Peptides against a protein of PDB entry 4XPM. Designs and how they scored, part 146

Target 1, 160 residues: chain A of PDB entry 4XPM
Amino acid sequence: VMLHSKNVKGFLENTLKPYDLHSVDFKTSSLQSSMIITATNGGILSYATSNNDVPKNSINEINSVNNLKMMSLLIKDKWSEDENDTEEQHSNSCYPVEIDSFKTKIYTYEMEDLHTCVAQIPNSDLLLLFIAEGSFPYGLLVIKIERAMRELTDLFGYKL
Target 2, 67 residues: chain B of PDB entry 4XPM
Amino acid sequence: DIKGTIAFDTHGNVIESTGVGSQRIEDIGDLSKVTLDAEGFAQVQGDSLLVHLYKRNDITLAVYTSA

## One batch from the design tools (peptide; made by RFdiffusion4, then SolubleMPNN)

Design b2_p23_4_s2 (from b2_p23_4, 12 letters changed)
Fold by OpenDDE base, seed 5:
Structure b2_p23_4_s2 (fold): chain B 160 residues (1-160), chain C 67 residues (1-67), chain A 23 residues (1-23)
Amino acid sequence: as target 1 above (160 residues)
Amino acid sequence: as target 2 above (67 residues)
Amino acid sequence: VSTPSEEVKKKLKELFEKLLAEI
């Protein structure tokens, strides 16, 4: 089934939900943002943010969106560099994963005080990007994005 | 009598931390080098606490207890 | 370095499995 824009938006919104690990009494904050961006230009195709209190068309909203655009571009650039760097692909910041026989990589990047993870949707021109607070552990963030990608099979192989 | 926990992956990145474990993230370096038995278990005396280790599926769980 | 008792192993494994189910 084809994922429409509305469905993708809803999916990303759902990824914002925090972890509540009852087994060990550990809780995370919500993700600050979740995005699908182009691997070519870092353009945002869809996004969700935990900050929904900003009025539409307000200066604060514009600033928020611009900030997301900047972050997406920066992360895309770093991702592109790493994809062309064998050494970076073998660093602790790179997690090779396989989903349904498709290979991809999850990268962790620190953006100021934020923790981010980005991964190419298998065989596609799209990247999934999570942005979280610094208190969100990288190991858990990697697991989160890996689990999320497994739910995006409709986007596997998507080419621009 | 769990005093805290740390779960971490093969990259040494934290998955979760609680209790005294949250204050002992630096232990991951040493804990990751501990030789586990055939079933994936080990027990290590660290500082004033005993650390119980279990690893499976590339995830290591460390449980801190007093004894 | 030593090995936990069978009882401790059981509890560790149970906790691990609960954690694994949540992440």
Scores: peptide ipSAE 0.796, ipTM 0.955, DockQ to the pose 0.909
Fold by OpenDDE base, seed 3:
Structure b2_p23_4_s2 (fold): chain B 160 residues (1-160), chain C 67 residues (1-67), chain A 23 residues (1-23)
Amino acid sequence: as target 1 above (160 residues)
Amino acid sequence: as target 2 above (67 residues)
Amino acid sequence: VSTPSEEVKKKLKELFEKLLAEI
């Protein structure tokens, strides 16, 4: 099945859904944002945002288009730096993973009060980016993005 | 009889926390160093609570009980 | 450091399996 732009948008919207772990009675909030951006320039190819706007009309509104553009660029820059830094790749903020024999890395970044994680879609010029509230635990966020990437095999090897 | 839980990964990052576990995130450092048996289990007496550990697939589950 | 009873191990493993199925 080919992933067209509309299909990608729907996929990202589904990733916004919170965890509800009945086994231990633990719940998360929804992701604030989910994006596919270019690894080259941090440009947003597709995105989804939650409609739970806490501070409306604020300068730091995460769901605003301008804020999303800023966040994507900042995270892309940090990711680029870390990909060229062996020491950062060995920190606790970097998770090497393998999906269908393709190797990639998941990075966690604290962005102000938000928890974020980003990963290069294997062999591609694309990054998958999750932005969550500070209450969303990093370990679970990493698992979430890994599971999501396993569903994006159509984008593996995508070049700009 | 569970007072709380913590699940964490090999990087020491939280996967989930509940009950008293939510107030004992700092325990992860020590819990990650505990030697587990051949099946991946251990028990540790921590302060006033007993901690039961199980690790598999790079995930450690800690369960806090009174006894 | 000690090892839990067989009953505790069973319950702990069951809880873990349920958690693993949800994440």
Scores: peptide ipSAE 0.795, ipTM 0.955, DockQ to the pose 0.908
Fold by OpenDDE base, seed 4:
Structure b2_p23_4_s2 (fold): chain B 160 residues (1-160), chain C 67 residues (1-67), chain A 23 residues (1-23)
Amino acid sequence: as target 1 above (160 residues)
Amino acid sequence: as target 2 above (67 residues)
Amino acid sequence: VSTPSEEVKKKLKELFEKLLAEI
């Protein structure tokens, strides 16, 4: 079954769900945003936000979308720089991972008071981007995005 | 009895923290350097608390107890 | 630095497995 636009949107919405670790009684907040963006321009192809009740075409909705666009562009730029910097690829902010024999990297970036992580969908022109509150620990955020990418195999190798 | 926990990865980033562990994130630096036994366990005396360590699959779990 | 008792190891491993299953 191919992941179509509607399916991708639903997938991203599901990634917003918080962790509730009953084993140790640890809970997180929901992700603020989850996006698939282009690696080339940082353009948003699909997104989900925790605040879904904002009226369409309202000034609040416009501001929200503009904020996402800004963050996606900034993170894409930082990611692009790091992908061309061997030293940054060996920092603690970079997690090399392998999914189904495909290699990719997960980067963590602090954006003001927010915790973000971004990863290139293997062999594709797409990035998966999570934006969370500062209380969301980076180690768990990395695990979360890795698990999510394992569900996006239909997008592996996708070229624009 | 457990007073708190910290789970962290090989980069020293927190996966979860609870109880007194949430107030002792700075311990990760030292805990990550502790030599584990063949099964991946260790026990470290830290101030008034005892820290029990178990590492597997690049994840370290630290459990804080009074004894 | 020392080694936990077998009972403690058992409990640690069990807790770890539960945590691992949730993340």
Scores: peptide ipSAE 0.796, ipTM 0.955, DockQ to the pose 0.905
Fold by OpenDDE base, seed 2:
Structure b2_p23_4_s2 (fold): chain B 160 residues (1-160), chain C 67 residues (1-67), chain A 23 residues (1-23)
Amino acid sequence: as target 1 above (160 residues)
Amino acid sequence: as target 2 above (67 residues)
Amino acid sequence: VSTPSEEVKKKLKELFEKLLAEI
C-alpha cells in the first residue's frame, strides 16, 4: 500500500516515541521533531512534533513552525555541503548504510543544544530528519533513523 | 554485580550508558583499542573497576564491575 | 588485558543479545 500524506504523518508521529531499554534500564526522551523534507530546498513535506500543546493560530505556534522551517533549511544546507565534501563523508559524523541494495548516508549534526540526524531516503529527493534533546545519544539516534528508513520503501526512488 | 554499562559503535558514539558507565564516557577511546579474543571478549582493569567487553556487529558492550 | 571467565562471557552475550533486540 502506498504511503499517503496521512499515513506518512502517522509514521512520523510514531518515530517520536522514546527508547526504553529494559535490558540495561536506559530510557531516552521522545524526539522533539521528526520530518520529511526536500533535499533541494529543505521544504517540509511532513512533520511531527512532541509539543502538541500550542494553541492554533497563536504566536507560539507560528514561532514553533518557523523554528522547524529554519532548522530544516539549515540542516539541508549542511547536508548538501557534506555531500560535496569527501573529507566530511569520512568523518565520525557520517554513517554509510545500505538498505535493500540502495546506498545512503546518515549524518549527525549538533544544532545548538539539540542532537539531530538526517539521511537521504534511498535514491530520492527526500531527507528524513530527527531532532532530539542533547541527552539522546548519537549512536542510538543513528540506529533509530536507520530502522525508520527501512520502513519507508514506498518513498525509495521518489523524485520531485 | 554490574555497576554500569556503556554501549558504543565503531565511530565511538554512545548507544547507551548507565550507572558508573555514564560517568566514564571518556573510556570509549581506550576501550575501542583493546584487542579482543577470537570470540569478541576482553577484560581490562580500569582504576578501581573491572571492565568486561563484548563486541559483535560493530557494537561494543562494556560492563563495569567491582571485581 | 585478559579474558573473562566462561560464566562472565555467557552473561555478557546474553545481555548483549537482549540489548540488540531492543534497539
Scores: peptide ipSAE 0.796, ipTM 0.954, DockQ to the pose 0.907

Design b2_p23_4_s3 (from b2_p23_4, 10 letters changed)
Fold by OpenDDE base, seed 2:
Structure b2_p23_4_s3 (fold): chain B 160 residues (1-160), chain C 67 residues (1-67), chain A 23 residues (1-23)
Amino acid sequence: as target 1 above (160 residues)
Amino acid sequence: as target 2 above (67 residues)
Amino acid sequence: VSTPDAATKEALRKLFDDLLAEI
């Protein structure tokens, strides 16, 4: 099965949904953004954002897109550094995981007042990136992105 | 009788917190060291609250009650 | 340190399962 561009967009939009635990009084905000970017240069291949109230072609829309591009580049750079740093791979911000016999790592990064996590889609040139508010707990964010990656098997092994 | 909850992973990062648990995130360090029974359970008497622990698949759930 | 009774254990299991199911 092949994931078309529109299908990927819809998938990312679904990841934005807030976590709502009804058994106890716990509910998060929606993710601010969910993206698939290139591991090579941080280019955005697909993205979804919870802030859809900005008019198209407006200055605010341009600024928001530019902000996403900037964050993508910064996180890609940090990820690249950590992938070549044994100490960072053993830090508390790195979660080694295995999905269908493929090994990958989930990294958590604070970016200004935001909580982010990024992971290489197994054996691919692609990264999955979640951006959330600072109130979104990292433990939950990690589990969320791991489960999301398990649904992206069509992208495993994808090379640019 | 639940006064609050904390769920956390093996890195000590919070998954969820509610009630008094949200004010006791610092307890994670000590709770992570508690010896659990064969089924993954324990109870620990705190200052004024009883903490019920359950761990499975590297996730620990702590439930705070008055007794 | 002690162990919860059977009813408490079952309640904890349920809460734990609910936690994971909503993710």
Scores: peptide ipSAE 0.772, ipTM 0.956, DockQ to the pose 0.797
Fold by OpenDDE base, seed 5:
Structure b2_p23_4_s3 (fold): chain B 160 residues (1-160), chain C 67 residues (1-67), chain A 23 residues (1-23)
Amino acid sequence: as target 1 above (160 residues)
Amino acid sequence: as target 2 above (67 residues)
Amino acid sequence: VSTPDAATKEALRKLFDDLLAEI
């Protein structure tokens, strides 16, 4: 079954939900943003944001979208650099993972005061990108994006 | 009588932290070196608290108690 | 370094499972 754009949008929206562990006093904020971008240009194919208080077509909405575009491009550039740097791939900021015999890597990046992580969807030209507040732990962010990626098997091998 | 918790991965990155655990993130380095039993458990006496450890699938959970 | 008793181990397993289930 093909994963259509509307399905992807809904999927990304679901990833925004906060982590709330009731057994102990631990609860995160919602993810700020969740995106699928191109590995080639950092172009946004689909995205979801937790900030829905901005009026539609307002100048603030435009600025918000532009900010996401900038963030996606910056992270894509850093990812591209690291994919060509053996030392960076062996740092604590890189998590090699295997999903259904496909190998990929999850990278964590500090972007100003935000915590981000990005991973190439296996054998594809696409990146999955999570952006969270600085209080969101990296270890949790990595597990979250890995589990999300396991649900995107329809995009494995997708080429632009 | 849990005073706090820390969960962390093999990179030393925090997954969650609560209570006194949030103030003892620096313990991760030492806790990651503790030898666990065959089932993945250990107990370590800290400076003032007892730390209960459980590791499975590259994730370590540390629970701090008074005794 | 020592090992927890059976009850403590079960409690740790429960907390661990809850941690994973919520993600």
Scores: peptide ipSAE 0.772, ipTM 0.957, DockQ to the pose 0.793
Fold by OpenDDE base, seed 4:
Structure b2_p23_4_s3 (fold): chain B 160 residues (1-160), chain C 67 residues (1-67), chain A 23 residues (1-23)
Amino acid sequence: as target 1 above (160 residues)
Amino acid sequence: as target 2 above (67 residues)
Amino acid sequence: VSTPDAATKEALRKLFDDLLAEI
């Protein structure tokens, strides 16, 4: 079954759910945003945000989207730089991962007071990007995005 | 009784923390160096708490108890 | 450094599994 645009957005919305461990007293906030962007220019192909209380077509919504566009571009640029930097690829902020025989990397980036992680969808021109509050642990964020990527097999190998 | 927990990865990044564990993130450095048994377990006595360790698939869980 | 008893090990395994299952 092929992932369609509407299905992708729904998928991203589901990734926003907070982590709630019932066996112990640990619960995170929801992700602030979840996006699929282009690795070429950082353009947003699909996105979901936890702040859905803003009226559609309002100035506040426009500003929010513009902020996401800015962040996506900045993160894409940092990702591009790191992909050409062996030192950054061996730092604690880089996680090499293999999914279905495809190799990719997960990077964690602190953007102002936010915790973010980004990963190239295997063999594609697309990046998956999670943005969370500063209280969201990086280790958990990495596992979360890895598991999410494993559900996006339809996008593996996607070229623009 | 569990007084707290820390879960962390091989990069030393936190996955989760609770109770006293959330106040002992600095322990990760030392805990990551502990030699585990063949099944991936260890116990380490620290100050007033006992730390129970379990590592599987590059994830370490530390559980703090009084005994 | 020592090793936990069997009951403690099982409890740790369960907590670990719960942690992974909720992600």
Scores: peptide ipSAE 0.772, ipTM 0.957, DockQ to the pose 0.798
Fold by OpenDDE base, seed 3:
Structure b2_p23_4_s3 (fold): chain B 160 residues (1-160), chain C 67 residues (1-67), chain A 23 residues (1-23)
Amino acid sequence: as target 1 above (160 residues)
Amino acid sequence: as target 2 above (67 residues)
Amino acid sequence: VSTPDAATKEALRKLFDDLLAEI
């Protein structure tokens, strides 16, 4: 069954949930944002945000969306640069992974005070992007996005 | 009695940290070099704390205890 | 450097499993 737009957004919303470890006293904040963007131009195809208290069509919402657009573009640009730079792919900010025989890479990027993680959905023109607060540990963020990608098999090979 | 924990990946990035572990992130460098037994375990004496290590699937869990 | 006893190992395994299960 194909993922429809509303289903994709619901999926992204679910990724926002905080990590809450019951066995020890460790809990993260929710992800700030979760997005699927185009690898070509950084356009947002779907997104979810933990800040839903902003009224629709308000100036604050517009600013929030614009900020997401800006971040998406910046991260896409950095990702594109790294994908064309062998040395950057060997940095500790790059995690090569294989999902069902498809190879991809997970990158972690510090964006101002935010922790971000981005990965190309295997063999597609799409990127999955997580944005979290600076307190969200990178190691957990990487595992989280990898597991999320494993649930997006319908998007593998998606071309614009 | 657990005083804290640190979990980290092969890149040295933190997965989780609690208690005294949150204040000992700098230990990751040394802990990553500890030789583990055949099952992936080790114990390392720190200052006043004992560190119990368990590694599986490129993830290392460190548990700090008083003894 | 030493190795923990069996009970400690089991406790560590459980904590590790809990860690992964919550992600």
Scores: peptide ipSAE 0.772, ipTM 0.957, DockQ to the pose 0.807

Design b2_p23_5_s1 (from b2_p23_5, 12 letters changed)
Fold by OpenDDE base, seed 2:
Formats: sequence, C-alpha cells, structure tokens
Structure b2_p23_5_s1 (fold): chain B 160 residues (1-160), chain C 67 residues (1-67), chain A 23 residues (1-23)
Amino acid sequence: as target 1 above (160 residues)
Amino acid sequence: as target 2 above (67 residues)
Amino acid sequence: LSAAQKAELKALFDSLMKEIESQ
C-alpha cells in the first residue's frame, strides 16, 4: 500500500493528538505542528497544525506558514550539522533507534520556547518533525515520534 | 499515599511528572545513579519524602510518598 | 520495599506504559 498525499496529511493530523495518561493523572497539550520535510533543502512536503483558527489568505496565515518554513529550514540545517558531528551524536539530545532492522536517529532541539523533535525516515531523503509547547517533555516527545515513524514504512527508502 | 511521580529515560529526559515530582526534576541526576535490586526496585529517602524506584526497558518510574 | 509495594509499583508502571503505547 502506498501513502498518498492526502493520506500523509491525515496521518500527520492524527499525530497532533495529546497524551492523556490517566494512570498518573498526566496530560499534554496537542502538538503545535507535525511535518514531513526534505532532508536536502528543508522543504515542506506535508504538514498539520493545531492552529486552525487563522482565516485563509490572511496575513496571519502567511505569517504562520512562513514561520513553519523558517523552523523547518533551521532544524534541517542543525540536523545536517549533527549528522556530520560525532560528538553531537553522542549527546543526550540524540537517540539512535532501530525500526525493522533500519537504523535512524532522533534529535531533540530547543527552539525558543518550543520543544522540537526530528528524525530521518529510515534510508530516505525525508525527515519527520514534531513541534510542541515547552510543557511537552522531551522523553515523551521522543517516544511519540518513534512510534509515529513505525507507521511510515511506505516511506522507508524514499528518494527524491 | 502518592504525592507525585517522575518517569524518565536513560538520557535523563522526563517522560512524565506529576505532583511533587514536577517540582523535583533535579532529582533525576541522583535517582539515575541508585543501585537497583535484581528485580529492578529501590527505595531512597530524600528530603521529607520517600522515593520508590522501578526500572524496566530503559525507563525508570519514581513514586514519591510520605512514608 | 515490601512485596506488596513492589507489586503496586510494577502495576502502575505497566499501566503507564500501556497508555503510552496505545496513544
């Protein structure tokens, strides 16, 4: 089965949902944004956002989209640097993981007051990117993105 | 009798925190160094609270109680 | 930790992990 563009959008929208851990009475906010971007240029292939109250074709919409583009480029650049830095790959901000015999890395980055997490979809030219509020703990964010990547097997090995 | 909880990974990053645990995130550094028994449990006295630890599959759960 | 305390703590851990994995 192949993931179509509309299916990817729907998938990303579902990743926005918050955690509600009743066992310990802990709840998170929804993710602000969930994106698939290119590892080469940081271009946005698909995205979902919790900020759906912005009117279409408004200046606020343009600003919000431009902000996402800016963040994607910045995170892609940092990711590219870290992928070529042995020291950064051994920091507490890097999680080596293996999914179905494919190796990848999850990175956490602080972006102003936001918590972000990015990971290369295994053997692909694509990155999965989560943007959350500062109250969303990094350990849980890492778990979230790992679980999400396990559902994107159709994109494993995808080359631009 | 639970006053709070902290769950954290091997990188020292928080998975969840509640109650007094959310005010004691700095405890993770010391809690991560505690020697666990063969079953993955430990008990540590900290400040006025007792901390109960359980670790499995690289995740540690700390439960704070008054006794 | 007593046997009862260990059982309770493990049960809480299991519940927490189940919730994380299911969401």
Scores: peptide ipSAE 0.780, ipTM 0.956, DockQ to the pose 0.901
Fold by OpenDDE base, seed 3:
Structure b2_p23_5_s1 (fold): chain B 160 residues (1-160), chain C 67 residues (1-67), chain A 23 residues (1-23)
Amino acid sequence: as target 1 above (160 residues)
Amino acid sequence: as target 2 above (67 residues)
Amino acid sequence: LSAAQKAELKALFDSLMKEIESQ
């Protein structure tokens, strides 16, 4: 089944949900944002945010969208730089992973007080981007985005 | 009697932390270097707490107890 | 670590991993 725009939006919304690990009495906040952006320009193709209480077309909504655009661009730029830097790919901020025989990398980036994680959807021109509060541990964030990417097989190989 | 936990990956990044473990994230550096037995277990002494380690599939769980 | 302690620790680990994978 092909992922349509509405389906992608719903998928991203679903990724926002927090972890609640009862075995160790640990829980996270919801993701602040979940996005699919272009690897070429950092343009947002689809996104979801945990704060949906902002009225549409309000100044606050505009500011939030602008902030997302800024963050996506900055992260895309950093990702692009790292993809062209062998040394950075061997840092602790880079997780090489393989999904169904497709290779990709997960990067963690500190964005001010936020914890972010980005990964190229395998063989595609798209990036999956999670933005979380600083309290969201990086190790768990990496696990989260890897699991999410495994559900996006329809986007593998997607070219703009 | 668990006082706290830390789970971390091979990059030293936290997966979860609870209790006293949340205040001892700096232990990860040393805990990651501990020699485990054939089953993936170890026991080490912390400041005043005993740390029980178990590692499997690149994830280490540290459990802090008083004894 | 005693056998019982190992079993308990492993059980906790298994539970944790199961929860992570299920969410």
Scores: peptide ipSAE 0.781, ipTM 0.956, DockQ to the pose 0.901
Fold by OpenDDE base, seed 4:
Structure b2_p23_5_s1 (fold): chain B 160 residues (1-160), chain C 67 residues (1-67), chain A 23 residues (1-23)
Amino acid sequence: as target 1 above (160 residues)
Amino acid sequence: as target 2 above (67 residues)
Amino acid sequence: LSAAQKAELKALFDSLMKEIESQ
């Protein structure tokens, strides 16, 4: 089934769900935000956030969206730099992965007190971006975004 | 009797931590260097706890017990 | 590690991974 705008938004909303690992009695918070942004300019194509208790069209909502725009741009810039930096690509914050014979990289970035991870959707001009609280472990965040990308095959090869 | 757990990847990043494991994240550096047997297991003596290790597919699980 | 201990540890690992993969 092809992913449309409605489906993408719903997909991102579903990625917000926390982990509840009963086997070891470990539970995470929900993701703060989940976004698909452009690799070229860091523009947000679609997003979901856990902060839905803000009145629509309020100043608080505008500030929240503006904050997401700022973070997406900053992360895109950092990602672009790292894609041209051999040392950064071999650091513990970079995970080379292969999905259906497509190679991509997952990067983890600390944004103030937040844990973030970003990955280029294979062979596309798009980035998938997760933003979580500092209590969300990076190793699990990486697993989460990898699993999510495996469900976005319709966006593989997407060019702007 | 499990006192805590740590799961971590080959980059040394935490996947999950519980109990006393949450207070021993710094152990990952040493635990990652432990030689495992042919089946991927090892046992290491900690401060006052025993650490049981199992690694498969680049993920290591450390289980802390009293014995 | 005894055989029983290994079995328990592996079982816990399998359960953990299954939960991660299913969520």
Scores: peptide ipSAE 0.780, ipTM 0.956, DockQ to the pose 0.911
Fold by OpenDDE base, seed 5:
Structure b2_p23_5_s1 (fold): chain B 160 residues (1-160), chain C 67 residues (1-67), chain A 23 residues (1-23)
Amino acid sequence: as target 1 above (160 residues)
Amino acid sequence: as target 2 above (67 residues)
Amino acid sequence: LSAAQKAELKALFDSLMKEIESQ
């Protein structure tokens, strides 16, 4: 089944759900945002946000969308730099992973008071991007995005 | 009588933390260097608390207890 | 660590990982 725009949107919305780990009595907040962006220019192809309290077509909504655009561009730029920097790829902020024989990398970035993770969808021109509050631990965020990518096999090899 | 927990990966990043563990994130550096037995377990004294360690598949769980 | 302590710790680990993988 091919992932279309509506399917991708629903998928991203599901990734917003928080963790509730009863075994150790640990809970996270929901992700602030989840996006698929282009690796070329950081353009947002699809996104979901947990902040649905803003009225549609309001100035606040426009500002929030613009903020997402800015963050996606900044993260894409940092990702691009790191992909061309051997030292950065060997830092603790980079997680090499393999999914179905495809190799990719997960990067963690601190963006002001937010915790972010970004990963190239294997062999594609697309990046998956999670934005969370600072209370969301990076190790768990990495696990979350890896698991999410394993569900996006239809986008593997996607070229713009 | 668990006082707290920390779970962390091989990069030293937190997966979860609770109780006193949330106040001892700096312990990860030392805990990651502890020699584990053949089954992946260890027990170490940290500050005033006892730390029980178990590692499997690059994830370490630390449990803090009074004894 | 005693055998009982190891068993409890492993059980907690297994439970934690199961929760993470299921969510």
Scores: peptide ipSAE 0.781, ipTM 0.956, DockQ to the pose 0.900

